Peptides against a protein of PDB entry 5OK6. Designs and how they scored, part 6

Target 1, 215 residues: chain A of PDB entry 5OK6
Amino acid sequence: ELPGLDSQWRQIENGESGRERPLRAGESWFLVEKHWYKQWEAYVQGGDQDSSTFPGCINNATLFQDEINWRLKEGLVEGEDYVLLPAAAWHYLVSWYGLEHGQPPIERKVIELPNIQKVEVYPVELLLVRHNDLGKSHTVQFSHTDSIGLVLRTARERFLVEPQEDTRLWAKNSEGSLDRLYDTHITVLDAALETGQLIIMETRKKDGTWPSAQL

## One batch from the design tools (peptide; aimed at target 1 H131 N132 S177 P211)

Design b1_p9_8_s2 (made by RFdiffusion4, then SolubleMPNN; from b1_p9_8, 4 letters changed)
Fold by OpenDDE base, seed 5:
Structure b1_p9_8_s2 (fold): chain B 215 residues (1-215), chain A 9 residues (1-9)
Amino acid sequence: as target 1 above (215 residues)
Amino acid sequence: GPPLTENWY
């Protein structure tokens, strides 16, 4: 059953548990398409449950590039294209109005940056390849706060590298040259890695030499 | 040459 309109407003638009609550690292937030949300606001503020302003089910279709991979469109802006709700508020809206059939929720995590918390709407998608097979890439999503060490571990896992094999990473830069990712403790953000960037995993040869040293 | 030599750069 739908709560009263004032109750809905207070549940969603409050500073303690709703849209205005402080961000906390690791928490899940959800995107809601702006037009739907504005329609909901108009409905609950109107005070008439029978109003023609009833928003219907949540529909985030306009936020997606496609309905296959459910990737977000690039360049979406908070407050213009979507609003962010904490998990509790999102679940309330879904329970009250439903979500369009077949659409996944757009869940994102709060990350901690050097002085602020932010909902990471666009994690970094890296193209992982092996040095000896550049034509076979694996696209993997990483947080900007993930370490290069995690990228390396992930690459090793995807390429089924044995524990005893030694590996290292290179990033192809905008100039087309390769930058060695020496420090595995820095983050994806610190390394300035970007979506679509090619990351090459080099595997050490059995003779102890690196393939790149032969160039 | 090997893929690395030709495609590394």
Scores: peptide ipSAE 0.023, ipTM 0.658, DockQ to the pose 0.168
OpenDDE base, seeds 1, 2, 3, 4: peptide ipSAE 0.021, 0.021, 0.020, 0.023; ipTM 0.654, 0.648, 0.634, 0.656; seed 1 fails the geometry check

Design b1_p9_8_s3 (made by RFdiffusion4, then SolubleMPNN; from b1_p9_8, 4 letters changed)
Fold by OpenDDE base, seed 4:
Structure b1_p9_8_s3 (fold): chain B 215 residues (1-215), chain A 9 residues (1-9)
Amino acid sequence: as target 1 above (215 residues)
Amino acid sequence: GPPLTSSWF
């Protein structure tokens, strides 16, 4: 049963547990398509539960570029294309109205940036490759706040690198050359890594030399 | 796949 319209509004729009709540790093937030949300707002503000403004099931279809991997369209803007709701509010809406059949929730995490907390709608997708086989890539998502060390560890894991093998990372830059990712403690953001960027894991040779040193 | 080449360094 749907709660009263005023109750719905209070649950979703409040500053403590709703849309207006402070962001907290690590928390999950969910995207709701803007048009649906606006229709919901109109519905609950209208005061008539039988209103023709009833929003129906949540449908985020317009936010997706594909229905296979459920990737978001590029360039979506908060407040224009979608609204962000904390998990509790999202779950309320889903429980009240349902989610379009087969459509996954669009869950994103709050990240802590140096001067701001933000819901990371677009994590960085890196193309991880090995130096000796550029044709075999692993696309992996990373937060902007993830360390280069995590990228390296992830690459090692994906490529089944043995613990005793030494590895290091290179990033292909916009000029087509490779920049060494020397500092593994900096973040993906600090390293200015971008979605679609090629990250090359170099493995040290058994003779102790680096392949790149021979080039 | 192709290895890294000197053109990238």
Scores: peptide ipSAE 0.037, ipTM 0.736, DockQ to the pose 0.126
OpenDDE base, seeds 1, 2, 3, 5: peptide ipSAE 0.033, 0.033, 0.029, 0.033; ipTM 0.721, 0.723, 0.701, 0.722

Design b1_p9_8_s4 (made by RFdiffusion4, then SolubleMPNN; from b1_p9_8, 5 letters changed)
Fold by OpenDDE base, seed 2:
Structure b1_p9_8_s4 (fold): chain B 215 residues (1-215), chain A 9 residues (1-9)
Amino acid sequence: as target 1 above (215 residues)
Amino acid sequence: GPPLTQNWF
């Protein structure tokens, strides 16, 4: 059952727990398609629950570029294409109106950047490969705040690298050359890694030399 | 097949 329209408005737009609440690192927020949200606003502000302004089920279809992997379209803008809601507010709306059948929620995390908290709508998708195997790749999402060390560990795990094997990372740069990722403590953001970028994991030879040393 | 990074090392 839908709560009263004023109650809906207060619950979702409440500055303490609703749309305007402060971002907190690690929390989940959800995207809602802007036109649906505006329709909902009109509905609840109208004061008539029997009005023709009823928004229906939440439908984020226009935010997706595909219905297989449910990837977001590129270049979506907050306030223009979507609004962000904290988990509690999102779950209220879903419980009241439903979500389009088969459509997943668009959940994103708040990340801590040096001077700001931000909902990371577009994490960095890296293409992980081994230096000596063209036939195997893993596409993995990382936060801009994740360390290069995590990227390396993830690559090792995905490629089932044994603990005794020593590995290091290279990034293919815009010039087509390889940049060594020496410092594993810096972030993906600090390393300026971008979505679609090729990351090569080099494995040390049994003789203790690196394949790249032959250059 | 050839190493992916054959052109680099």
Scores: peptide ipSAE 0.038, ipTM 0.705, DockQ to the pose 0.177
OpenDDE base, seeds 1, 3, 4, 5: peptide ipSAE 0.031, 0.026, 0.030, 0.035; ipTM 0.712, 0.681, 0.708, 0.685

## One batch from the design tools (peptide; aimed at target 1 L134 S177)

Design b1_p10_1 (made by RFdiffusion4)
Pose (drawn by RFdiffusion4):
Structure b1_p10_1 (pose): chain A 215 residues (1-215), chain P 10 residues (1-10)
Amino acid sequence: as target 1 above (215 residues)
Amino acid sequence: SVPFSDSDFH
């Protein structure tokens, strides 16, 4: 059952429960298509529960590239294309109005940057492959603030690399050559990695030589 | 940058 209009307003807009909730690293926020949010706002501010301004189910279809991979469209602007809600507010809105059938939520996380916290709407999607098959990829989203060491550990896990196998990473650049990702302590941002980039994990041979020594 | 062809790993 729907809460009253003022109750909905308080839950979604105010304090710890709503849009005013402070940004804390690691917390989840969700994207809501702006038109739907504005319609909900007009409804809850209108004083009439029976109004035709009732927004209906949340439908973020216009925010997705397609329904094959459900990727968020690039180039979206907060306040123009979408509004961010904390996880609780999103949960409440979905429980009240529903979410379009078959459509995934768009969940993003708060990250720490030198002097600010922000929701990372566009993390870096990396294609992780082993050197022996450059077409067999695990597509994984990493934060700009994740370390290269995390990228390596993730690649190892995704490919079930055994503990005794030694592995290291390369990145294929826009010129089609390889840049060695030497330092595992720096971040994805420091390494200037971009979405869609191919990250190659090579495995050391049993004799101690590396496949890349052949390049 | 190391020059690279996808065939180098075939």

Design b1_p10_1_s1 (made by RFdiffusion4, then SolubleMPNN; from b1_p10_1, 3 letters changed)
Fold by OpenDDE base, seed 3:
Structure b1_p10_1_s1 (fold): chain B 215 residues (1-215), chain A 10 residues (1-10)
Amino acid sequence: as target 1 above (215 residues)
Amino acid sequence: SIPFSDSDWD
């Protein structure tokens, strides 16, 4: 049974765990398509549960670019295309109205940036390759807050690099040159890495030389 | 220039 309309409004908008709740690092938030959310607002504000303004099931279809990988469309804007809800509020709405069949929830994490908490709607998707096989890419998602050291470890794991092999990363920049990611302690954000960027893992030769130093 | 030659890709 649906809660009373005033109770729904209070739980989702005006509650301590509502839409305006302060962001906390590591928490899960969920995207809700803006049109559906506005329809829900109109329904609960109307005060008539028998109203033609009933929103139906949550349907985020317009936020996805594909139904295979369930990737979000690029350039979605909070408040225009979607709203962010804390996990509790999302789960209430799903329990009350349901989610469209086959659609995954759009879960995102709150990340801590130097002076702000943000829901990371778009993690950075990097194309990991080996220096000697640029045609075989592994797409891997990273947080903007992940270290370059994590990117390097992930690349080593994906390419089955032996522990004794020495490796380093290069990022292909917008000019088509390669920038060496020397500092492994900086973040993906600090390194200004972007989605779709090619990251080349270079493996040191057995002779102790680097492939890139022979060119 | 990409500091990896096509010859390191063969």
Scores: peptide ipSAE 0.043, ipTM 0.680, DockQ to the pose 0.463
OpenDDE base, seeds 1, 2, 4, 5: peptide ipSAE 0.030, 0.042, 0.039, 0.040; ipTM 0.660, 0.672, 0.672, 0.651

Design b1_p10_1_s2 (made by RFdiffusion4, then SolubleMPNN; from b1_p10_1, 4 letters changed)
Fold by OpenDDE base, seed 4:
Structure b1_p10_1_s2 (fold): chain B 215 residues (1-215), chain A 10 residues (1-10)
Amino acid sequence: as target 1 above (215 residues)
Amino acid sequence: SIPFEDSDWD
């Protein structure tokens, strides 16, 4: 059942639990397509529940690049293409209006960057490969705040690397050369890793040598 | 060239 229009507005557009609430690291926020949201704003501000301005179900179709993986389009801008709602506000809107059939919610996490909290709309997608099988990639999403150590652990898990095997990472840079990721404590952001970047997991040979040292 | 012996990345 739809609440009164003023109640909807207050529930969604408030500074405590709504759109205007402070970001908190680790919290889930949701993207709502901007046109739908503006239509909803117009509807609830119009004061007529029977208005032709009724927004219908939430439809984020224009935000998706594909309906297979539900990947977001590149270059979406907050306030232009979408709005961000905290989980509570999102769940209210979904309960009131529904979500378009088959569309997943666009859930994102608040991350803590050095000087700001941000909803991480675009996690970094890395192409993980083994040094001896560069043609077989695993695409894995990481937060900008994830450590290189997590990337390495994830690569080891994806490639079923045994605990006794020693491994290290290389990043293919824009020049096509390989930069070794020596520090596993720095973040994906600190390492300047980007979406689509090739990350090579090198496994130490049984003789104790590294494949990369045999050039 | 990627510095791995078996890498087809010239």
Scores: peptide ipSAE 0.068, ipTM 0.744, DockQ to the pose 0.279
OpenDDE base, seeds 1, 2, 3, 5: peptide ipSAE 0.043, 0.052, 0.053, 0.046; ipTM 0.688, 0.673, 0.678, 0.654

Design b1_p10_1_s3 (made by RFdiffusion4, then SolubleMPNN; from b1_p10_1, 3 letters changed)
Fold by OpenDDE base, seed 2:
Structure b1_p10_1_s3 (fold): chain B 215 residues (1-215), chain A 10 residues (1-10)
Amino acid sequence: as target 1 above (215 residues)
Amino acid sequence: SIPFSDSDWA
């Protein structure tokens, strides 16, 4: 049974679990399609549960690029295309109205940037390759706040690199040259890595030489 | 040019 309309409004828009609550790093937030959310607002503000303004189930279809990988469309804007809800508020709405059959929730994390918390709607998708097999990529998602050291560890794991093998990263830049990622303590953001960027893992030869040093 | 060529497998 649906809670009273005033109770719904207070739980979703207001209070410690509402839409306007402070962001906290590591917390999950969820995207809700804007037109659905506005229809819900109109419904609960109308004060009539039998109103024709009933929003129906949550349907985020317009936010997705495809129904295979459930990727978001590029260039979606908060407040225009979607609203962000904290996990508690999202779970309330899903329990009350349902989610469209087969659609996954659009879960995102709050990240801590140097001067701001934000929900990371678009994490960075990197194309990880080995220096000796550039045709075989692994697409891996990273936060802008993830270290280059994590990217390197992830590449090593994906390529089943043995612990004794020494490895380093190169990023293909916009000019088509390779920039070596020397500092593994900087973030993906600090390194200015972008979605679709090719990241090359170089493995040190058994003779102690690097493949790139022979070029 | 990507400096890594497939030929480094020799």
Scores: peptide ipSAE 0.037, ipTM 0.676, DockQ to the pose 0.296
OpenDDE base, seeds 1, 3, 4, 5: peptide ipSAE 0.029, 0.027, 0.031, 0.029; ipTM 0.665, 0.664, 0.696, 0.667; seed 4 fails the geometry check

Design b1_p10_1_s4 (made by RFdiffusion4, then SolubleMPNN; from b1_p10_1, 3 letters changed)
Fold by OpenDDE base, seed 5:
Structure b1_p10_1_s4 (fold): chain B 215 residues (1-215), chain A 10 residues (1-10)
Amino acid sequence: as target 1 above (215 residues)
Amino acid sequence: SIPFSDSDWS
């Protein structure tokens, strides 16, 4: 059963548990398409439950690039294309109105950057490859706050690298050259890694030499 | 596979 319109407004648009609540690192927030949200606002502010302004099911279709991978369109802007809701508020709206059939929720995490918390709408998608098989990529998502060490561990796991094998990373830069990722303690953000960037995992040879040192 | 040339490694 739908709560009263005033109760819906208070539950979603409040500073403690709703849209206006402070961001906290590690929390889940959800994207809601802006036009749907504005329609909901108009409905609950109108004071008539039988109004033709009823928003219907949540439909984020316009935020997706495709309905196969459910990737977001590039360049979406908060407040223009979508609003962000904390998990509790999102779950209330879904329970009241439903979500479009087959459409996944757009869940994102709050990350902590220097002096700011932000919902990471666009995690970094890296193309992980081995130095000896550049044609076989694994696309993996990382937070901007993830360490290069995590990228390396993830690459090792994806390529089934044995624990005793030495590996290191290279990033293909904008000039087409390879920059070695020496410091594994810096973040993806600090390394300025971008979506679609090729990350090469080099594996040390059994003779103790690196493939790149023989080029 | 696009081979990396020696010049691609810095």
Scores: peptide ipSAE 0.036, ipTM 0.656, DockQ to the pose 0.120
OpenDDE base, seeds 1, 2, 3, 4: peptide ipSAE 0.029, 0.032, 0.028, 0.035; ipTM 0.681, 0.677, 0.659, 0.707

Design b1_p10_2 (made by RFdiffusion4)
Pose (drawn by RFdiffusion4):
Structure b1_p10_2 (pose): chain A 215 residues (1-215), chain P 10 residues (1-10)
Amino acid sequence: as target 1 above (215 residues)
Amino acid sequence: SLPFEDSDFH
């Protein structure tokens, strides 16, 4: 059952429960298509529960590239294309109005940057492959603030690399050559990695030589 | 950058 209009307003807009909730690293926020949000706002501020301004189910279809991979469209602007809600507010809105059938939520996380916290709407999607098959990829989203060491550990896990196997990483650049990702302590941002980039994990041979010594 | 062709790992 729907809460009253003022109750909905308080839950979604105010304090710890709503849009005014402070940004804390690691917390989840969700994207809501702006038109739908504005329609909900007009409805809850209108004083009439029976109004035709009732927004209906949340439908973020215009925010997705397609329904094959459900990727968020690039180039979206907060306040123009979408509004961010904290996880609780999103949960409440979905429980009240429903979410379009078959459509995934768009969940993003708050990250820490040198002097600010922000929701990382566009993390870096990396294609992780082993050197022996450059077409067999695990597509994984990493934060700009994740370390290269985390990228390596993730690649190892995704490919079930055994503990005794030694592995290291390369990145294929826009010129089609390889840049060695030497330092595991720096971040994806420091390494200037971009979405869609191929990250190659090579495995050391049993004799101690590396496949890349052949390049 | 290390020169590279996809065939190098075939």

Design b1_p10_2_s1 (made by RFdiffusion4, then SolubleMPNN; from b1_p10_2, 5 letters changed)
Fold by OpenDDE base, seed 1:
Structure b1_p10_2_s1 (fold): chain B 215 residues (1-215), chain A 10 residues (1-10)
Amino acid sequence: as target 1 above (215 residues)
Amino acid sequence: LIPFSDSDWS
């Protein structure tokens, strides 16, 4: 059963779990398509539950570029294309109105940047490859706050590298040259890594030489 | 300098 319209408004907008609550690192937030959300606002502010302004099921179709991988369109803007809701508020709306059949929720994490928390709507998708087999890529998502050390560990895991094998990373830059990722403690953001960027894992040879040092 | 030869990528 739908709560009273005033109760819905208070729960979603003004509650301790509402849209205006402080961001906290590691918490989940959800995207809601802006037009649907504005229709919901108009409905609950109208004071008539039988109003023709009823928003229906949440439909985020316009936010997706594809219905196969459910990737977001590029360049979506908060407040223009979507609103962000805390997990509790999202789950209330879904329980009250439903979500369009077959659509996944658009869950994102709050990240801590040097001076601000934000919801990371676009995590970085890196193309992980081995130096000796560029044809076998693994696409992996990383937070901008993830360390290069995590990228390296993830690459080692995906390629089943044995613990005793030494590895290092290279990033292919926009000029097509390779930049070595020497510092594993810096973040993906600090390294200026971007979605679709090729990251090459180099494995040390059994003779103790690096493949790249033989050129 | 590309630190890998085309032969290391084949």
Scores: peptide ipSAE 0.036, ipTM 0.678, DockQ to the pose 0.496
OpenDDE base, seeds 2, 3, 4, 5: peptide ipSAE 0.031, 0.035, 0.037, 0.038; ipTM 0.672, 0.674, 0.672, 0.677; seeds 3, 4, 5 fail the geometry check

Design b1_p10_2_s2 (made by RFdiffusion4, then SolubleMPNN; from b1_p10_2, 4 letters changed)
Fold by OpenDDE base, seed 2:
Structure b1_p10_2_s2 (fold): chain B 215 residues (1-215), chain A 10 residues (1-10)
Amino acid sequence: as target 1 above (215 residues)
Amino acid sequence: SIPFSDSDWA
């Protein structure tokens, strides 16, 4: 049974679990399609549960690029295309109205940037390759706040690199040259890595030489 | 040019 309309409004828009609550790093937030959310607002503000303004189930279809990988469309804007809800508020709405059959929730994390918390709607998708097999990529998602050291560890794991093998990263830049990622303590953001960027893992030869040093 | 060529497998 649906809670009273005033109770719904207070739980979703207001209070410690509402839409306007402070962001906290590591917390999950969820995207809700804007037109659905506005229809819900109109419904609960109308004060009539039998109103024709009933929003129906949550349907985020317009936010997705495809129904295979459930990727978001590029260039979606908060407040225009979607609203962000904290996990508690999202779970309330899903329990009350349902989610469209087969659609996954659009879960995102709050990240801590140097001067701001934000929900990371678009994490960075990197194309990880080995220096000796550039045709075989692994697409891996990273936060802008993830270290280059994590990217390197992830590449090593994906390529089943043995612990004794020494490895380093190169990023293909916009000019088509390779920039070596020397500092593994900087973030993906600090390194200015972008979605679709090719990241090359170089493995040190058994003779102690690097493949790139022979070029 | 990507400096890594497939030929480094020799």
Scores: peptide ipSAE 0.037, ipTM 0.676, DockQ to the pose 0.293
OpenDDE base, seeds 1, 3, 4, 5: peptide ipSAE 0.029, 0.027, 0.031, 0.029; ipTM 0.665, 0.664, 0.696, 0.667; seed 4 fails the geometry check

Design b1_p10_2_s3 (made by RFdiffusion4, then SolubleMPNN; from b1_p10_2, 4 letters changed)
Fold by OpenDDE base, seed 4:
Formats: structure tokens, sequence, C-alpha cells
Structure b1_p10_2_s3 (fold): chain B 215 residues (1-215), chain A 10 residues (1-10)
């Protein structure tokens, strides 16, 4: 059963679980398509539950590039294309109105950046490859706050690298050259890694030499 | 440049 319109408004906009609540690192937030959200706002502000302004099921279809991988379109802007809701508010709306059949929720995490909390709408998608097989990539998402060490560990796991094998990362830069990721303690953000960037995992040879050093 | 043999990016 739908709550009263004023109760909906208070719960979603002004409640402890409302959209204006402080961001907290590690919390889940959800994207809601802006037009649907505005329709909902108009509905609950109209005061008539039987209004033709009833928003229906949440439908984020316009935010997706495809219905296969459910990737977001590039360049979506908060407040223009979507609204961010905390998990509790999202779950209320889904409970009240439903979500379009087969459409996944657009869940994102709050990350802690040096001076701000932000919902990370666009995690960094890196193309992980091995130095000896550049044609076989693993696309993996990372937070901007993830360490290069995590990228390396993830690459090792994806490529089934044995614990005794020594590995290091290179990033292909915009000039097409390779920059070595020496510091594994810096973040993806600090390393200025971008979505679609090729990250090459180099494995040390059994002779103790690096493939890159023999060139 | 690390010549990765199979990169068309040479």
Amino acid sequence: as target 1 above (215 residues)
Amino acid sequence: SIPFRDSDWA
C-alpha cells in the first residue's frame, strides 16, 4: 500500500533516509532517472493520489547504454539526468512503485576523496592484459579510491598468476607509451587511470629478467 | 617503447 503523499515526500526528500542526507563512505546510493523522479515529485506535491500524474514503475531505461550489460550512458549528470537516493529511500520507492521488469537497480558507492565524499557513478573500467598476450583483455571495474596494489592483485587473480611469480603493471598513456606503475600504494585516481585504459601486467621471467628490460 | 610484439600500436 502506498503511504500518504506527504509521508512519501518527507521520507524521500527530508527524512533521515532522504536524498539530502550526508554522504557516508561505503554506503550504497541508487540512481533514479530524473524525469520519473520529477513526475513523482509532481504527484506527491499535487495532493491527489488519484492524479493522472502518478509516476508508475521506476524506469531507468534512458540511463542505460544497453540492456545486456546495463552500462550507464556516458556523460550523465546528476540533477539533469538522474537523482541520487540513499539505499533506504530507493527501497521505499521500489516498494511503493516498483521497478521496471528486468531492469537492475543502479547501485553506486560513496567514496572518500581527499576533500569530499562522492557517489562514484562511474567507476574506472580498466582493460587488464598480460605482456605476452595483449589480445586477451579482462575489463575490470575499480574505484578511483582503489590502490594500484588492488589492480595488480586483481590482474594476478584474473590471469591465474601463481604466488611465486613476480608481476608489475604498466599503463598505456595517451601518447601510446607505457608508464610503469611503480607505487602500488597510490590510488587509481592518483595514477590518473581512466576508463578504457590499457593496463599491462608484466610477469618476471624464470631467469629473473623482466621482459621489458630485454628490449 | 616496450615493443610488445603483437600490439598494432607500434
Scores: peptide ipSAE 0.039, ipTM 0.659, DockQ to the pose 0.295
OpenDDE base, seeds 1, 2, 3, 5: peptide ipSAE 0.041, 0.026, 0.034, 0.037; ipTM 0.693, 0.672, 0.678, 0.677; seeds 1, 3 fail the geometry check

Design b1_p10_2_s4 (made by RFdiffusion4, then SolubleMPNN; from b1_p10_2, 3 letters changed)
Fold by OpenDDE base, seed 3:
Structure b1_p10_2_s4 (fold): chain B 215 residues (1-215), chain A 10 residues (1-10)
Amino acid sequence: as target 1 above (215 residues)
Amino acid sequence: SIPFRDSDFD
């Protein structure tokens, strides 16, 4: 059963627990397509439950690039294309109106940046490759707050690198050159790594030489 | 320049 319109509005827009509540690191927030949300706002503000302004099921179809991997379109803007709701508010809306059949929820995490919390709508998708097999990429998502050390560990795991093998990372930059990721303690953000960027894992040779040092 | 030989990419 749908709650009263004033109750819906207060629950979703309440500044303490709703859309306007402070972001907290590690919490889940959800994207809602802006047109649907505006239709819902108009419905609950209209005061008539029988209004032709009923929003129907939540439909985020316009936010997706594909229906296979459910990847978001690039360049979506908060307040223009979508709104962010905390998990509680999202779950209320889904319980009241439903979600379009087959669509997954668009769940994102709050991350802590040096001076601000943000919902990380776009985690960084890196293309992990070996130095000796550039044709075999593994796409892996990372948070901007993840360390280069995590990227390296993930690359080692994906490529089944033995614990005794020494490895290091290179990032292909916008100029097409390779920048060595020397510091493994810096974040993906600090390293300015971007989605679609090629990350090359170099494995040290048994003779103790690096492949890159023979050039 | 890519600091790997073409033969390391083949």
Scores: peptide ipSAE 0.040, ipTM 0.681, DockQ to the pose 0.496
OpenDDE base, seeds 1, 2, 4, 5: peptide ipSAE 0.036, 0.032, 0.036, 0.039; ipTM 0.695, 0.680, 0.660, 0.678; seed 5 fails the geometry check

Design b1_p10_3 (made by RFdiffusion4)
Pose (drawn by RFdiffusion4):
Structure b1_p10_3 (pose): chain A 215 residues (1-215), chain P 10 residues (1-10)
Amino acid sequence: as target 1 above (215 residues)
Amino acid sequence: SPLTDEKWGH
C-alpha cells in the first residue's frame, strides 16, 4: 500500500533516508531517470493522491545502451538525465511503484577522492584475459580508486589460477602495443586505464621464464 | 620497437 504524499516526500527527499543523506565511501546509490523522478515530484507535491500525475512504475529504459548487456549509456549528466537516490530511498520507491519488469537496477558506489566524496557513476570496465586466449575475457567493473593489485587478484580469481602459478599484468593500449602494469600499489586511475581496455594476465612457465620474454 | 601480443593466443 502506498504511503501518503507527505510521507513519501519525507522518506525520499530528507535527512538520512532521502536525497539529503551524506555521501559515505562504499555506500550504494541508485540512478532514477529524471522524467520519472520529476513526475513523482509533481505527484507528491500536488496534494491529490488520485491525480493523473501518478508516475507509475519506475522505468529507466532510456538510461541503458541496450537490453543485451544492460550497460549504462555513456555521457549522462546528473540532474539532466538522472537523479541519484540512496539505497533506502530507491528501495522504498521500488516497493511503492514497482520497477519495469525484467530491468535491472542501476547501482553505483560512493568513492573517496582527494578532497571530496562522489558517486562513481562511471567505473572502469576492464576485459581480463589470459595470454593464451585473448578472446576469452571476464568483463569486470573496477573503481578508478581500486589498486592494480586488486585487478590482478580479481583476474586470478576469475580464471581459477592456482596458488603456485605466478602471474603478471599488461594493458593493451590504443596503438595496439602493450604497457606493463608493474606497480600493484597504484590505482586504476594512476595507471590511466580506460573502459573497454584489454588487460592481459600472463603466467610464468615452469622453467621460470615468462611468455612475454618472447615479444 | 614496442611489444605486441601478436605472438600470443591460439

Design b1_p10_3_s1 (made by RFdiffusion4, then SolubleMPNN; from b1_p10_3, 5 letters changed)
Fold by OpenDDE base, seed 5:
Structure b1_p10_3_s1 (fold): chain B 215 residues (1-215), chain A 10 residues (1-10)
Amino acid sequence: as target 1 above (215 residues)
Amino acid sequence: APLTASKFGP
């Protein structure tokens, strides 16, 4: 059953638990397609529950580039294409109106950057490969705040590297050469890694030599 | 294709 229109507005738009609440690192926020949200606003502000402005179920279809991987379209802008809601507000809207059948929620995390918190709408998608098989990639999402050490651990896991094997990372740069990722304590952001960038995991040989040193 | 030495940076 739908709450009263004024109650819906207060639950979703308030500054304490709704759309206007402060961001907190690690919290989940959800994207809502802007046109649906504006129709909902018009409905609850209209004061008539039987209005033709009833928004129906949440439908984020226009935010996705495909219905296979459910990847967001590139270049979406907050306030133009979507609004961000905290988990509680999102769950209220889904409970009241439903979500389009088969469509996943668009959940994103608040991340801490040097001067601000933001909802990370676009995590970095890296192409992880082994030094000896560049044609077999694993696409993995990372936060800009994740360490290079996490990228390395993730690559080791995906390629089933044994704990006793030593590995290191290289990033393909814009010039087409490879830069060694020496410092594993810096973030993906600090290393300026971008979506679609090739990250090569090199595994040390049993003789203790690195493949790259023998080329 | 494997990595080649000519592609490695400092």
Scores: peptide ipSAE 0.028, ipTM 0.696, DockQ to the pose 0.148
OpenDDE base, seeds 1, 2, 3, 4: peptide ipSAE 0.024, 0.027, 0.022, 0.026; ipTM 0.687, 0.695, 0.665, 0.686; seed 3 fails the geometry check

